# Peptides against a protein of PDB entry 7VSI: the designs that were tried, part 11

Target 1, 32 residues: chain A of PDB entry 7VSI
Amino acid sequence: EDISEDPSWARVVNLNALLMMAVAVFLWGFYA

## One batch from the design tools (peptide; made by RFdiffusion4, then SolubleMPNN)

Design b1_p11_4_s4 (from b1_p11_4, 6 letters changed)
Fold by OpenDDE base, seed 2:
Structure b1_p11_4_s4 (fold): chain B 32 residues (1-32), chain A 11 residues (1-11)
Amino acid sequence: as target 1 above (32 residues)
Amino acid sequence: SLAEAIYRALF
């Protein structure tokens, strides 16, 4: 099965992943 | 608050 990513959409997904990780770390820092 | 969360994350 072809699971290769379109480069432009891969970048969008990666940026969203980084944003979500930053939010998670900030919430962890606040509540834990 | 978000500012407090950022502060605790950094310091």
Scores: peptide ipSAE 0.044, ipTM 0.509, DockQ to the pose 0.157
Fold by OpenDDE base, seed 5:
Structure b1_p11_4_s4 (fold): chain B 32 residues (1-32), chain A 11 residues (1-11)
Amino acid sequence: as target 1 above (32 residues)
Amino acid sequence: SLAEAIYRALF
């Protein structure tokens, strides 16, 4: 199976993943 | 809260 990534879309996904993780940690820190 | 519900579902 080919799991290679287009470099530009890999960057978009990685940046959104980091933003989502940051939001999740802030919500966890505030409410839990 | 939503955050609390998500936390409870995961842990």
Scores: peptide ipSAE 0.046, ipTM 0.519, DockQ to the pose 0.095
Fold by OpenDDE base, seed 3:
Structure b1_p11_4_s4 (fold): chain B 32 residues (1-32), chain A 11 residues (1-11)
Amino acid sequence: as target 1 above (32 residues)
Amino acid sequence: SLAEAIYRALF
């Protein structure tokens, strides 16, 4: 099984992950 | 709570 990542798409995925995490934290902070 | 925040975000 190949688990290697394309570097450019890895960056896109990581940036989206950070964005979603930030949004989740702000939602938590606002409503909880 | 976290569950309440998730619920409020989705609904």
Scores: peptide ipSAE 0.047, ipTM 0.519, DockQ to the pose 0.081
Fold by OpenDDE base, seed 1:
Structure b1_p11_4_s4 (fold): chain B 32 residues (1-32), chain A 11 residues (1-11)
Amino acid sequence: as target 1 above (32 residues)
Amino acid sequence: SLAEAIYRALF
């Protein structure tokens, strides 16, 4: 299967993933 | 709160 990504969109997705992980950690740290 | 509801839905 071709799993290659457009480099520009891969970067956008990766940055959003990092932001979402940070948000999740803050939510966990504050509310758990 | 909304944040708490999101947290509980995900974790």
Scores: peptide ipSAE 0.045, ipTM 0.521, DockQ to the pose 0.090

Design b1_p11_5_s1 (from b1_p11_5, 6 letters changed)
Fold by OpenDDE base, seed 2:
Structure b1_p11_5_s1 (fold): chain B 32 residues (1-32), chain A 11 residues (1-11)
Amino acid sequence: as target 1 above (32 residues)
Amino acid sequence: LAEELIRLAAL
C-alpha cells in the first residue's frame, strides 16, 4: 500500500511523460 | 548543447 500510485495522479504523470517524450523526439528529429 | 543532451538521453 505504501508505494501504490493514486490512479488519477498516475494518469496525469503518464500523460505528461508521453508529452515530454513526443517533444524530445521532435527536438531530436528536427535539430540532432 | 541541447542537441547533445538529447542524443545522450536517447542512448
Scores: peptide ipSAE 0.059, ipTM 0.568, DockQ to the pose 0.107
Fold by OpenDDE base, seed 4:
Structure b1_p11_5_s1 (fold): chain B 32 residues (1-32), chain A 11 residues (1-11)
Amino acid sequence: as target 1 above (32 residues)
Amino acid sequence: LAEELIRLAAL
């Protein structure tokens, strides 16, 4: 079974992961 | 509670 990620979708997922981490840091900075 | 959990997740 080919489990290789499509490089275009891998990039989209990585960008979303970075955005979610940034949002989490801002929420931490605001509430904690 | 949520504040404390966020602090712990950052350690």
Scores: peptide ipSAE 0.050, ipTM 0.536, DockQ to the pose 0.114
Fold by OpenDDE base, seed 3:
Structure b1_p11_5_s1 (fold): chain B 32 residues (1-32), chain A 11 residues (1-11)
Amino acid sequence: as target 1 above (32 residues)
Amino acid sequence: LAEELIRLAAL
């Protein structure tokens, strides 16, 4: 089975992952 | 709660 990512969806997932990590860092930096 | 979950996830 090919587990290779679709390049368009890979970008969408990676951008959302970066956004979530940024939000997590802000929450940690201000409140934890 | 969110702050504690983020703290735990960073360990």
Scores: peptide ipSAE 0.063, ipTM 0.583, DockQ to the pose 0.102
Fold by OpenDDE base, seed 1:
Structure b1_p11_5_s1 (fold): chain B 32 residues (1-32), chain A 11 residues (1-11)
Amino acid sequence: as target 1 above (32 residues)
Amino acid sequence: LAEELIRLAAL
């Protein structure tokens, strides 16, 4: 199976992953 | 719920 990522969508996914990770850390820091 | 999932992911 070709699991190679489209480079434009890979970038969008990676940026969203970083954003979600930052939000998760702030939520944890505020409520935990 | 989100808080509990984040806590669980940190274990």
Scores: peptide ipSAE 0.062, ipTM 0.571, DockQ to the pose 0.097

Design b1_p11_5_s2 (from b1_p11_5, 5 letters changed)
Fold by OpenDDE base, seed 5:
Structure b1_p11_5_s2 (fold): chain B 32 residues (1-32), chain A 11 residues (1-11)
Amino acid sequence: as target 1 above (32 residues)
Amino acid sequence: LSELLIALSLL
């Protein structure tokens, strides 16, 4: 499949996405 | 809203 996701890199991307969302929420909580 | 926009711009 042309757009099939490698399971190991999928995990790395998902963990980074969760970390970025957490940082965004903490920035909002601190400044707003 | 301005504080949220600033936080998003610094992300």
Scores: peptide ipSAE 0.116, ipTM 0.699, DockQ to the pose 0.100
Fold by OpenDDE base, seed 1:
Structure b1_p11_5_s2 (fold): chain B 32 residues (1-32), chain A 11 residues (1-11)
Amino acid sequence: as target 1 above (32 residues)
Amino acid sequence: LSELLIALSLL
């Protein structure tokens, strides 16, 4: 497909997304 | 709410 993700970069993006979500939750928990 | 907005602004 024209817009299909490269599997290796998809994993990198997904891992970064998970890390950012974890950081967001800890920041919320710490400051709120 | 202000604390959450601060946390989001630092992200």
Scores: peptide ipSAE 0.115, ipTM 0.700, DockQ to the pose 0.099
Fold by OpenDDE base, seed 2:
Structure b1_p11_5_s2 (fold): chain B 32 residues (1-32), chain A 11 residues (1-11)
Amino acid sequence: as target 1 above (32 residues)
Amino acid sequence: LSELLIALSLL
């Protein structure tokens, strides 16, 4: 329980992680 | 590479 993720915030974090990865790929595709 | 690093720094 102490280090378990709240399921609502886990989804928010995961969605933001996916968005950041997508942005990173677009930046790489444009500049590299 | 430098341009990519700049892009990442502005993110």
Scores: peptide ipSAE 0.113, ipTM 0.695, DockQ to the pose 0.094
Fold by OpenDDE base, seed 3:
Structure b1_p11_5_s2 (fold): chain B 32 residues (1-32), chain A 11 residues (1-11)
Amino acid sequence: as target 1 above (32 residues)
Amino acid sequence: LSELLIALSLL
């Protein structure tokens, strides 16, 4: 499939997404 | 809301 994810890169992206969400929550907690 | 928008702008 032209838009299929490589499983290794999918894991890296998902982990980074979770880290970014955590950072966003801490920023919200600090400034809000 | 304004504080949330500020936090998002710093991300």
Scores: peptide ipSAE 0.116, ipTM 0.697, DockQ to the pose 0.099

Design b1_p11_5_s3 (from b1_p11_5, 6 letters changed)
Fold by OpenDDE base, seed 2:
Structure b1_p11_5_s3 (fold): chain B 32 residues (1-32), chain A 11 residues (1-11)
Amino acid sequence: as target 1 above (32 residues)
Amino acid sequence: LSAALIALALA
């Protein structure tokens, strides 16, 4: 109960994580 | 390589 994720916020966090990973791959691909 | 590591650290 204490560390259970709200399903709406879990989706927002997961979408932001995917967006950040995509940006990281593009930056890596451009500068590496 | 250094630019790739910086990009990874800033993501």
Scores: peptide ipSAE 0.068, ipTM 0.609, DockQ to the pose 0.113
Fold by OpenDDE base, seed 4:
Structure b1_p11_5_s3 (fold): chain B 32 residues (1-32), chain A 11 residues (1-11)
Amino acid sequence: as target 1 above (32 residues)
Amino acid sequence: LSAALIALALA
């Protein structure tokens, strides 16, 4: 089984990870 | 504080 990431889906996952981190920081900053 | 900890735990 090839465990290499598809380059197009890797970008989608990485962008979603960055968006989730940004939202989490804003939620933390607003409610802290 | 609790809301901040929940937000951090979900990150």
Scores: peptide ipSAE 0.068, ipTM 0.609, DockQ to the pose 0.121
Fold by OpenDDE base, seed 5:
Structure b1_p11_5_s3 (fold): chain B 32 residues (1-32), chain A 11 residues (1-11)
Amino acid sequence: as target 1 above (32 residues)
Amino acid sequence: LSAALIALALA
């Protein structure tokens, strides 16, 4: 089975990962 | 610290 990333979905996942990291940093900065 | 641990657990 080819486990290579679809380039369009890879971009969506990477963007969501960046957004989640930003939210995590804001939660840490505000509450921790 | 607790918010950081929660954020890590949800990632």
Scores: peptide ipSAE 0.077, ipTM 0.622, DockQ to the pose 0.111
Fold by OpenDDE base, seed 3:
Structure b1_p11_5_s3 (fold): chain B 32 residues (1-32), chain A 11 residues (1-11)
Amino acid sequence: as target 1 above (32 residues)
Amino acid sequence: LSAALIALALA
Protein backbone atom coordinates (compact mmCIF):
# COMPACT_ATOMS: atom_id res chain seq x y z
CA GLU B 1 0.00 0.00 0.00
CA ASP B 2 2.66 2.58 1.02
CA ILE B 3 4.61 2.17 -2.28
CA SER B 4 1.57 1.62 -4.56
CA GLU B 5 1.63 3.86 -7.64
CA ASP B 6 -1.32 6.10 -8.49
CA PRO B 7 -2.29 4.99 -12.06
CA SER B 8 -2.40 8.58 -13.40
CA TRP B 9 1.05 9.45 -12.00
CA ALA B 10 2.44 6.09 -13.17
CA ARG B 11 1.52 7.10 -16.75
CA VAL B 12 3.15 10.54 -16.37
CA VAL B 13 6.33 8.97 -14.95
CA ASN B 14 6.44 6.35 -17.74
CA LEU B 15 6.02 9.01 -20.46
CA ASN B 16 8.79 11.12 -18.87
CA ALA B 17 11.01 8.01 -18.65
CA LEU B 18 10.52 7.35 -22.39
CA LEU B 19 11.26 11.02 -23.21
CA MET B 20 14.41 10.98 -21.03
CA MET B 21 15.61 7.74 -22.68
CA ALA B 22 15.10 9.26 -26.15
CA VAL B 23 17.02 12.43 -25.17
CA ALA B 24 19.78 10.33 -23.55
CA VAL B 25 20.16 8.23 -26.74
CA PHE B 26 20.39 11.39 -28.89
CA LEU B 27 22.97 12.94 -26.53
CA TRP B 28 24.96 9.69 -26.48
CA GLY B 29 24.79 9.40 -30.27
CA PHE B 30 25.82 13.05 -30.78
CA TYR B 31 28.62 13.33 -28.17
CA ALA B 32 30.01 9.75 -28.30
CA LEU A 1 33.80 11.38 -23.51
CA SER A 2 32.43 13.03 -20.33
CA ALA A 3 29.15 13.99 -22.08
CA ALA A 4 28.81 10.44 -23.43
CA LEU A 5 29.32 8.93 -19.94
CA ILE A 6 26.72 11.31 -18.44
CA ALA A 7 24.28 10.49 -21.26
CA LEU A 8 24.86 6.76 -20.71
CA ALA A 9 24.34 7.11 -16.93
CA LEU A 10 21.01 8.91 -17.54
CA ALA A 11 19.79 6.42 -20.21
Scores: peptide ipSAE 0.075, ipTM 0.620, DockQ to the pose 0.124

Design b1_p11_5_s4 (from b1_p11_5, 6 letters changed)
Fold by OpenDDE base, seed 4:
Parts: sequence; structure tokens; C-alpha cells
Structure b1_p11_5_s4 (fold): chain B 32 residues (1-32), chain A 11 residues (1-11)
Amino acid sequence: as target 1 above (32 residues)
Amino acid sequence: LSEQLLQLALQ
């Protein structure tokens, strides 16, 4: 299928997504 | 508002 993800890059993107969510939660907690 | 949301999240 043309819309399939490369497993290696999917992992990189998912890890970055988790990192961004963690940073956002810490910033929210600090400045709320 | 942000403080209220934080309070809800920590309940």
C-alpha cells in the first residue's frame, strides 16, 4: 500500500511525539 | 483557567 509507514521512521516519530507530550505537560504544570 | 484545568487533572 502507498500509505504504509516505514517501521524505523514510525518509531522515531512516535518517540518524538511522546517527548513533545511530556515537555508540554511539564510546561503546563510549571506555568499553570 | 489554566489553574482550574490543572486542579481537575490532579484530582
Scores: peptide ipSAE 0.033, ipTM 0.475, DockQ to the pose 0.135
Fold by OpenDDE base, seed 5:
Structure b1_p11_5_s4 (fold): chain B 32 residues (1-32), chain A 11 residues (1-11)
Amino acid sequence: as target 1 above (32 residues)
Amino acid sequence: LSEQLLQLALQ
């Protein structure tokens, strides 16, 4: 409970994580 | 090196 995530913000963070992963894949595809 | 680190980060 002390470090449990708020469900709404957890969703925002997860969506941002997916976005960053997509960006990372494009960077990898272009430069690596 | 930057390319290698990028590949590592995406593993």
Scores: peptide ipSAE 0.039, ipTM 0.539, DockQ to the pose 0.123
Fold by OpenDDE base, seed 1:
Structure b1_p11_5_s4 (fold): chain B 32 residues (1-32), chain A 11 residues (1-11)
Amino acid sequence: as target 1 above (32 residues)
Amino acid sequence: LSEQLLQLALQ
């Protein structure tokens, strides 16, 4: 079966991943 | 610990 991601949803997931990484870096930088 | 992790990430 095709396990390829839908390009539109892949983009949404990737953008959310980037946002979460940015938030994590800010939290780490502020509290650690 | 945070400084060590940062140094590791920048290697």
Scores: peptide ipSAE 0.030, ipTM 0.453, DockQ to the pose 0.130
Fold by OpenDDE base, seed 3:
Structure b1_p11_5_s4 (fold): chain B 32 residues (1-32), chain A 11 residues (1-11)
Amino acid sequence: as target 1 above (32 residues)
Amino acid sequence: LSEQLLQLALQ
């Protein structure tokens, strides 16, 4: 079974991951 | 308490 990432969806996932990490950091900085 | 839980969740 091929476990390689599709390049287009890899970019979408990575951008969403960065967005979520940024939100998490701001929530941490604001509340903690 | 909520601040400590947030720290725990994000570590």
Scores: peptide ipSAE 0.035, ipTM 0.527, DockQ to the pose 0.105

Design b1_p11_6_s1 (from b1_p11_6, 8 letters changed)
Fold by OpenDDE base, seed 4:
Parts: structure tokens; C-alpha cells; sequence
Structure b1_p11_6_s1 (fold): chain B 32 residues (1-32), chain A 11 residues (1-11)
């Protein structure tokens, strides 16, 4: 089994993770 | 054939 990530898709997933964290911080800052 | 496909999916 190979669990290594394709570099291009790893980048897309990581950027989406950062975007979701930024959205979460804004929601937390505004509503909490 | 189903077992072969299962083995391919687990690589």
C-alpha cells in the first residue's frame, strides 16, 4: 500500500484547509 | 474477478 500524496492534490487540499481555518477564525471572532 | 478488483483497490 502506498499512502503518499500526489503533490498537486496535496497542495489543493492544504489550501482548502487553510481557507476553512480562516473562515472558522472569522466566524469565531464575530460570534464568540 | 471481484476479488481481483478488491486487491487492486487495496494497493
Amino acid sequence: as target 1 above (32 residues)
Amino acid sequence: LSKELLELSRR
Scores: peptide ipSAE 0.015, ipTM 0.211, DockQ to the pose 0.013
Fold by OpenDDE base, seed 2:
Structure b1_p11_6_s1 (fold): chain B 32 residues (1-32), chain A 11 residues (1-11)
Amino acid sequence: as target 1 above (32 residues)
Amino acid sequence: LSKELLELSRR
């Protein structure tokens, strides 16, 4: 089974990952 | 935040 990523969906997932990391850093920084 | 960063730097 081929597990290669579609380039467009890979970009969407990567952008969402960056957004979630930014939110996590904000929450950590705000409450630490 | 500054206290957390200080603790990280001491590891």
Scores: peptide ipSAE 0.045, ipTM 0.491, DockQ to the pose 0.090
Fold by OpenDDE base, seed 5:
Structure b1_p11_6_s1 (fold): chain B 32 residues (1-32), chain A 11 residues (1-11)
Amino acid sequence: as target 1 above (32 residues)
Amino acid sequence: LSKELLELSRR
């Protein structure tokens, strides 16, 4: 099974990953 | 944050 990513959707996923990491770090830093 | 890091260091 080919697991290679479509470049456009890879960008969307990467941006969402960065956003989620930023939110997680904010919540961790603010409340812990 | 410092308390969370301390807990992580003890695991």
Scores: peptide ipSAE 0.049, ipTM 0.508, DockQ to the pose 0.074; fails the geometry check
Fold by OpenDDE base, seed 3:
Structure b1_p11_6_s1 (fold): chain B 32 residues (1-32), chain A 11 residues (1-11)
Amino acid sequence: as target 1 above (32 residues)
Amino acid sequence: LSKELLELSRR
């Protein structure tokens, strides 16, 4: 109950997580 | 105390 997510904000957070992972993979691939 | 902490974790 205490860690339940609002469905609309869960989608926003998940989309931002995917974007940040894509950026992280780019930085790792070209600068590490 | 251990049982009380377990119940808190399940909320």
Scores: peptide ipSAE 0.016, ipTM 0.210, DockQ to the pose 0.015

Design b1_p11_6_s2 (from b1_p11_6, 8 letters changed)
Fold by OpenDDE base, seed 1:
Structure b1_p11_6_s2 (fold): chain B 32 residues (1-32), chain A 11 residues (1-11)
Amino acid sequence: as target 1 above (32 residues)
Amino acid sequence: LSKELLELAAA
């Protein structure tokens, strides 16, 4: 309850985290 | 600068 995540939104956040990591790797690989 | 920050974050 304190800092516990709602399960449905936890999945959304996790999926977006993975997507953003992929984008970050792309940008690093091509432009760094 | 953006390139350096990307490399720093990946390190």
Scores: peptide ipSAE 0.043, ipTM 0.503, DockQ to the pose 0.113
Fold by OpenDDE base, seed 4:
Structure b1_p11_6_s2 (fold): chain B 32 residues (1-32), chain A 11 residues (1-11)
Amino acid sequence: as target 1 above (32 residues)
Amino acid sequence: LSKELLELAAA
């Protein structure tokens, strides 16, 4: 039918995306 | 590594 995101899994993915962005920023801040 | 991280941040 369609590939619309399941709302619950969308939240899980978004949370992980934010966490990974935060980790990337901290790695940059620490090593660069 | 620091140079690579700076390049990623600038992109």
Scores: peptide ipSAE 0.043, ipTM 0.495, DockQ to the pose 0.121
Fold by OpenDDE base, seed 2:
Structure b1_p11_6_s2 (fold): chain B 32 residues (1-32), chain A 11 residues (1-11)
Amino acid sequence: as target 1 above (32 residues)
Amino acid sequence: LSKELLELAAA
């Protein structure tokens, strides 16, 4: 429980991680 | 910019 995540905030973080990865791939795909 | 992005991705 010390390193456990709150499920709601875990989803928010994971969603933001996916969005950031998508943006990074789009930038890479467009400029690389 | 492409090499900059690759360097960032490889870090």
Scores: peptide ipSAE 0.042, ipTM 0.492, DockQ to the pose 0.106
Fold by OpenDDE base, seed 5:
Structure b1_p11_6_s2 (fold): chain B 32 residues (1-32), chain A 11 residues (1-11)
Amino acid sequence: as target 1 above (32 residues)
Amino acid sequence: LSKELLELAAA
């Protein structure tokens, strides 16, 4: 089983993950 | 919403 990622798509996924985490933190900070 | 977010963070 190979779970290695393509480098270009890994960057796309990581950037989206960071954006979603930032949105989650801002929502928590705004509504909490 | 704040309580729901806290529950999600605790899970």
Scores: peptide ipSAE 0.042, ipTM 0.494, DockQ to the pose 0.100

Design b1_p11_6_s3 (from b1_p11_6, 7 letters changed)
Fold by OpenDDE base, seed 3:
Structure b1_p11_6_s3 (fold): chain B 32 residues (1-32), chain A 11 residues (1-11)
Amino acid sequence: as target 1 above (32 residues)
Amino acid sequence: LSEELLRLSAA
């Protein structure tokens, strides 16, 4: 079975992942 | 932040 990502949804997921990592780093940097 | 960095450096 093919588990390759749909390119459009791959981009959406990757962008959300980057946003979440950025938010996490900012929260960590500010409150830790 | 400094305390967290110390924890990371000790790991």
Scores: peptide ipSAE 0.039, ipTM 0.434, DockQ to the pose 0.078
Fold by OpenDDE base, seed 4:
Structure b1_p11_6_s3 (fold): chain B 32 residues (1-32), chain A 11 residues (1-11)
Amino acid sequence: as target 1 above (32 residues)
Amino acid sequence: LSEELLRLSAA
């Protein structure tokens, strides 16, 4: 079975990952 | 935040 990621959805996931990391950093900066 | 940044700078 091919488990390779579709390139378009891989980009969507990567962008969401970066966005979530940015949000986490801002939350950490605000509350820490 | 300032204390956390201080910890990071010291590490």
Scores: peptide ipSAE 0.039, ipTM 0.436, DockQ to the pose 0.101
Fold by OpenDDE base, seed 2:
Structure b1_p11_6_s3 (fold): chain B 32 residues (1-32), chain A 11 residues (1-11)
Amino acid sequence: as target 1 above (32 residues)
Amino acid sequence: LSEELLRLSAA
């Protein structure tokens, strides 16, 4: 229970992680 | 992009 994630916040974090990865890939692909 | 891929492959 101590390290368990709240499902709603886990979803928010995961979506933001995916968004950040997409932005990173875009910047990498555009400028590299 | 190809240059960056080359850097990654060489690392």
Scores: peptide ipSAE 0.042, ipTM 0.442, DockQ to the pose 0.076
Fold by OpenDDE base, seed 1:
Parts: C-alpha cells; structure tokens; sequence
Structure b1_p11_6_s3 (fold): chain B 32 residues (1-32), chain A 11 residues (1-11)
C-alpha cells in the first residue's frame, strides 16, 4: 500500500494540526 | 493553570 501523502493536503493537515494544538493549549491554560 | 503545572511537575 502506498501511504505517501499528497504534498498540498499534507500542508493543510499540518497547519490545521498546529491550529488545533494552539487552541487546545489556550483552552487548557484558561480552564486549568 | 498553576495547579495543573504542579500536577505535571509531580508526575
């Protein structure tokens, strides 16, 4: 099986991952 | 946040 990522969608996913991490950290910091 | 950081440091 070829599990190689399409470069453009890999970039979109990575950016979304960074955004979600940032949101999670701020929510954690606010409520913890 | 301070309490959560203490939990992390103690783990």
Amino acid sequence: as target 1 above (32 residues)
Amino acid sequence: LSEELLRLSAA
Scores: peptide ipSAE 0.041, ipTM 0.439, DockQ to the pose 0.084

Design b1_p11_6_s4 (from b1_p11_6, 7 letters changed)
Fold by OpenDDE base, seed 5:
Formats: C-alpha cells, sequence, structure tokens
Structure b1_p11_6_s4 (fold): chain B 32 residues (1-32), chain A 11 residues (1-11)
C-alpha cells in the first residue's frame, strides 16, 4: 500500500501529535 | 474570540 504507515513511526508521530495538542491547549488556556 | 485566535496563531 502506497500510504501504509510503519507501526514504529506511527507510534512516534502519534505521541508527538498528542504532545503538540497538549501544548496548544495550555497555550490557549494561558493566553486566552 | 480575538484572544483565542491569537493563541491559535502562535502555534
Amino acid sequence: as target 1 above (32 residues)
Amino acid sequence: LSEELLALSAL
């Protein structure tokens, strides 16, 4: 499959996505 | 809402 995700990199990307969302929420909560 | 948009733009 052309768009198949490697399981190990999928985990890394998902963890980074969660961290970025958490940072975004804290920035919103602090400055808004 | 302007403050919320400002926070989003800082990302």
Scores: peptide ipSAE 0.051, ipTM 0.559, DockQ to the pose 0.097
Fold by OpenDDE base, seed 3:
Structure b1_p11_6_s4 (fold): chain B 32 residues (1-32), chain A 11 residues (1-11)
Amino acid sequence: as target 1 above (32 residues)
Amino acid sequence: LSEELLALSAL
């Protein structure tokens, strides 16, 4: 399928998304 | 609000 994801890479991307959101929250908490 | 927008700009 055109927009299908590989399950192993989907997990890697999701974990990175969580880490980036955590960093974003700390940046918001520090500067705002 | 200005500080919140500044924090968002750092991303």
Scores: peptide ipSAE 0.049, ipTM 0.555, DockQ to the pose 0.095
Fold by OpenDDE base, seed 2:
Structure b1_p11_6_s4 (fold): chain B 32 residues (1-32), chain A 11 residues (1-11)
Amino acid sequence: as target 1 above (32 residues)
Amino acid sequence: LSEELLALSAL
């Protein structure tokens, strides 16, 4: 319970993580 | 490889 994620915020964080990874891949693909 | 690492540094 102490370190458990709130389901709503977990979803927001996971979505942002996914978006950041996509952006990272696009930057890598374009500039490398 | 250097260019790949440079691209990652921009994040």
Scores: peptide ipSAE 0.053, ipTM 0.563, DockQ to the pose 0.097
Fold by OpenDDE base, seed 1:
Structure b1_p11_6_s4 (fold): chain B 32 residues (1-32), chain A 11 residues (1-11)
Amino acid sequence: as target 1 above (32 residues)
Amino acid sequence: LSEELLALSAL
């Protein structure tokens, strides 16, 4: 219970993680 | 390498 994730917010966080990884790849590809 | 680190620092 202490560190258990709410299923709805877990999906939001996971989607944001994927989006941030995509942004990181685009920034690397453009500037590096 | 410096450019790669710069790109990573922008996050």
Scores: peptide ipSAE 0.054, ipTM 0.568, DockQ to the pose 0.099

Design b1_p11_7_s1 (from b1_p11_7, 6 letters changed)
Fold by OpenDDE base, seed 4:
Structure b1_p11_7_s1 (fold): chain B 32 residues (1-32), chain A 11 residues (1-11)
Amino acid sequence: as target 1 above (32 residues)
Amino acid sequence: DLAKKIAELLF
């Protein structure tokens, strides 16, 4: 099935997702 | 101001 993620890139994407969520929370906390 | 606008859009 051609929808499986490469484990190395999956890790990069997951880390970026976590960073983006953290940034969003800090922006919310500071400006909202 | 941009960051504030983004925050207001998301939350």
Scores: peptide ipSAE 0.047, ipTM 0.569, DockQ to the pose 0.098
Fold by OpenDDE base, seed 1:
Structure b1_p11_7_s1 (fold): chain B 32 residues (1-32), chain A 11 residues (1-11)
Amino acid sequence: as target 1 above (32 residues)
Amino acid sequence: DLAKKIAELLF
């Protein structure tokens, strides 16, 4: 099965993943 | 408070 990603959309997904991880860390750091 | 509850659930 081909699990290759389109490079442009892979970058968009990766950037969103990094932003979501940062938000999660800030929520944890501020409220927990 | 919702954000706090979500944070407490995840961490």
Scores: peptide ipSAE 0.044, ipTM 0.561, DockQ to the pose 0.098
Fold by OpenDDE base, seed 2:
Structure b1_p11_7_s1 (fold): chain B 32 residues (1-32), chain A 11 residues (1-11)
Amino acid sequence: as target 1 above (32 residues)
Amino acid sequence: DLAKKIAELLF
C-alpha cells in the first residue's frame, strides 16, 4: 500500500521513460 | 560531441 503509485503520475512517469528510451535509441542509432 | 559521448557511454 505505501509503495503504490498514483495512476495519473504513474502514467506521466511511464510516458517520460518511453520518451527517454526513444531518445537514447536515436542517439545510439546516430552516433554508434 | 556531448551527445556522442553519452551515447557511447550508454551503448
Scores: peptide ipSAE 0.047, ipTM 0.565, DockQ to the pose 0.098
Fold by OpenDDE base, seed 3:
Structure b1_p11_7_s1 (fold): chain B 32 residues (1-32), chain A 11 residues (1-11)
Amino acid sequence: as target 1 above (32 residues)
Amino acid sequence: DLAKKIAELLF
């Protein structure tokens, strides 16, 4: 399908998203 | 300051 995800890139994106969420939580915890 | 401003914008 036109919007289907490649499994390898989906994993890379998901891991990156988790890292970014962790950074955001630490920024929130430290500055807010 | 930059990280503080970003945190204040997002949270």
Scores: peptide ipSAE 0.045, ipTM 0.562, DockQ to the pose 0.097

Design b1_p11_7_s2 (from b1_p11_7, 5 letters changed)
Fold by OpenDDE base, seed 5:
Formats: C-alpha cells, structure tokens, sequence
Structure b1_p11_7_s2 (fold): chain B 32 residues (1-32), chain A 11 residues (1-11)
C-alpha cells in the first residue's frame, strides 16, 4: 500500500494531532 | 461540565 501523504494534508493532520494532545493533557492534568 | 463529559468519554 502507498502510505505517502499529501504535504498540505499532512500539515493539517499534524496540527490537529498536537491540538488533541494538548487538550488531552489539560483534561488529564485537571481531572486526574 | 462539557470538559468532564469529554473526559468521562475518553478516559
């Protein structure tokens, strides 16, 4: 299978991944 | 709260 990424969408996905990790850390830090 | 509900669903 071709696992190459379109560079523009790769950037969007990476930024969303960072955002989701930040949200998870804040939720974990506040409620755990 | 919304945050508590999200936390409950995800963790």
Amino acid sequence: as target 1 above (32 residues)
Amino acid sequence: SLAEEIYRQLF
Scores: peptide ipSAE 0.056, ipTM 0.568, DockQ to the pose 0.092
Fold by OpenDDE base, seed 3:
Structure b1_p11_7_s2 (fold): chain B 32 residues (1-32), chain A 11 residues (1-11)
Amino acid sequence: as target 1 above (32 residues)
Amino acid sequence: SLAEEIYRQLF
């Protein structure tokens, strides 16, 4: 199966992933 | 807090 990504949607997903990771780290740092 | 409740439910 071809798992190659559309470059424009890859950027959107990657940016959202970075934002989610940043939020998760802040939540972990302050509440866990 | 909401964050504490989320952590408590997920982990």
Scores: peptide ipSAE 0.049, ipTM 0.543, DockQ to the pose 0.088
Fold by OpenDDE base, seed 2:
Structure b1_p11_7_s2 (fold): chain B 32 residues (1-32), chain A 11 residues (1-11)
Amino acid sequence: as target 1 above (32 residues)
Amino acid sequence: SLAEEIYRQLF
């Protein structure tokens, strides 16, 4: 399988993943 | 990247 990524889009996806994880932690902290 | 690892786990 060719799963090579465009480096610019890889960075955008990684940054969004980090942001989503941070939001998830805040939601967990607020409701649990 | 994180996206590559997720893809490898799912497909």
Scores: peptide ipSAE 0.040, ipTM 0.456, DockQ to the pose 0.029
Fold by OpenDDE base, seed 4:
Structure b1_p11_7_s2 (fold): chain B 32 residues (1-32), chain A 11 residues (1-11)
Amino acid sequence: as target 1 above (32 residues)
Amino acid sequence: SLAEEIYRQLF
């Protein structure tokens, strides 16, 4: 299977993943 | 990338 990524979209996905993880940590820290 | 690692774990 070809799981190669377009470099620009890979960066967008990675940045959004980091943002979502940060949001999740803040929600966890505030509500748990 | 992180997306590739997630894909490898899910599929």
Scores: peptide ipSAE 0.040, ipTM 0.456, DockQ to the pose 0.030

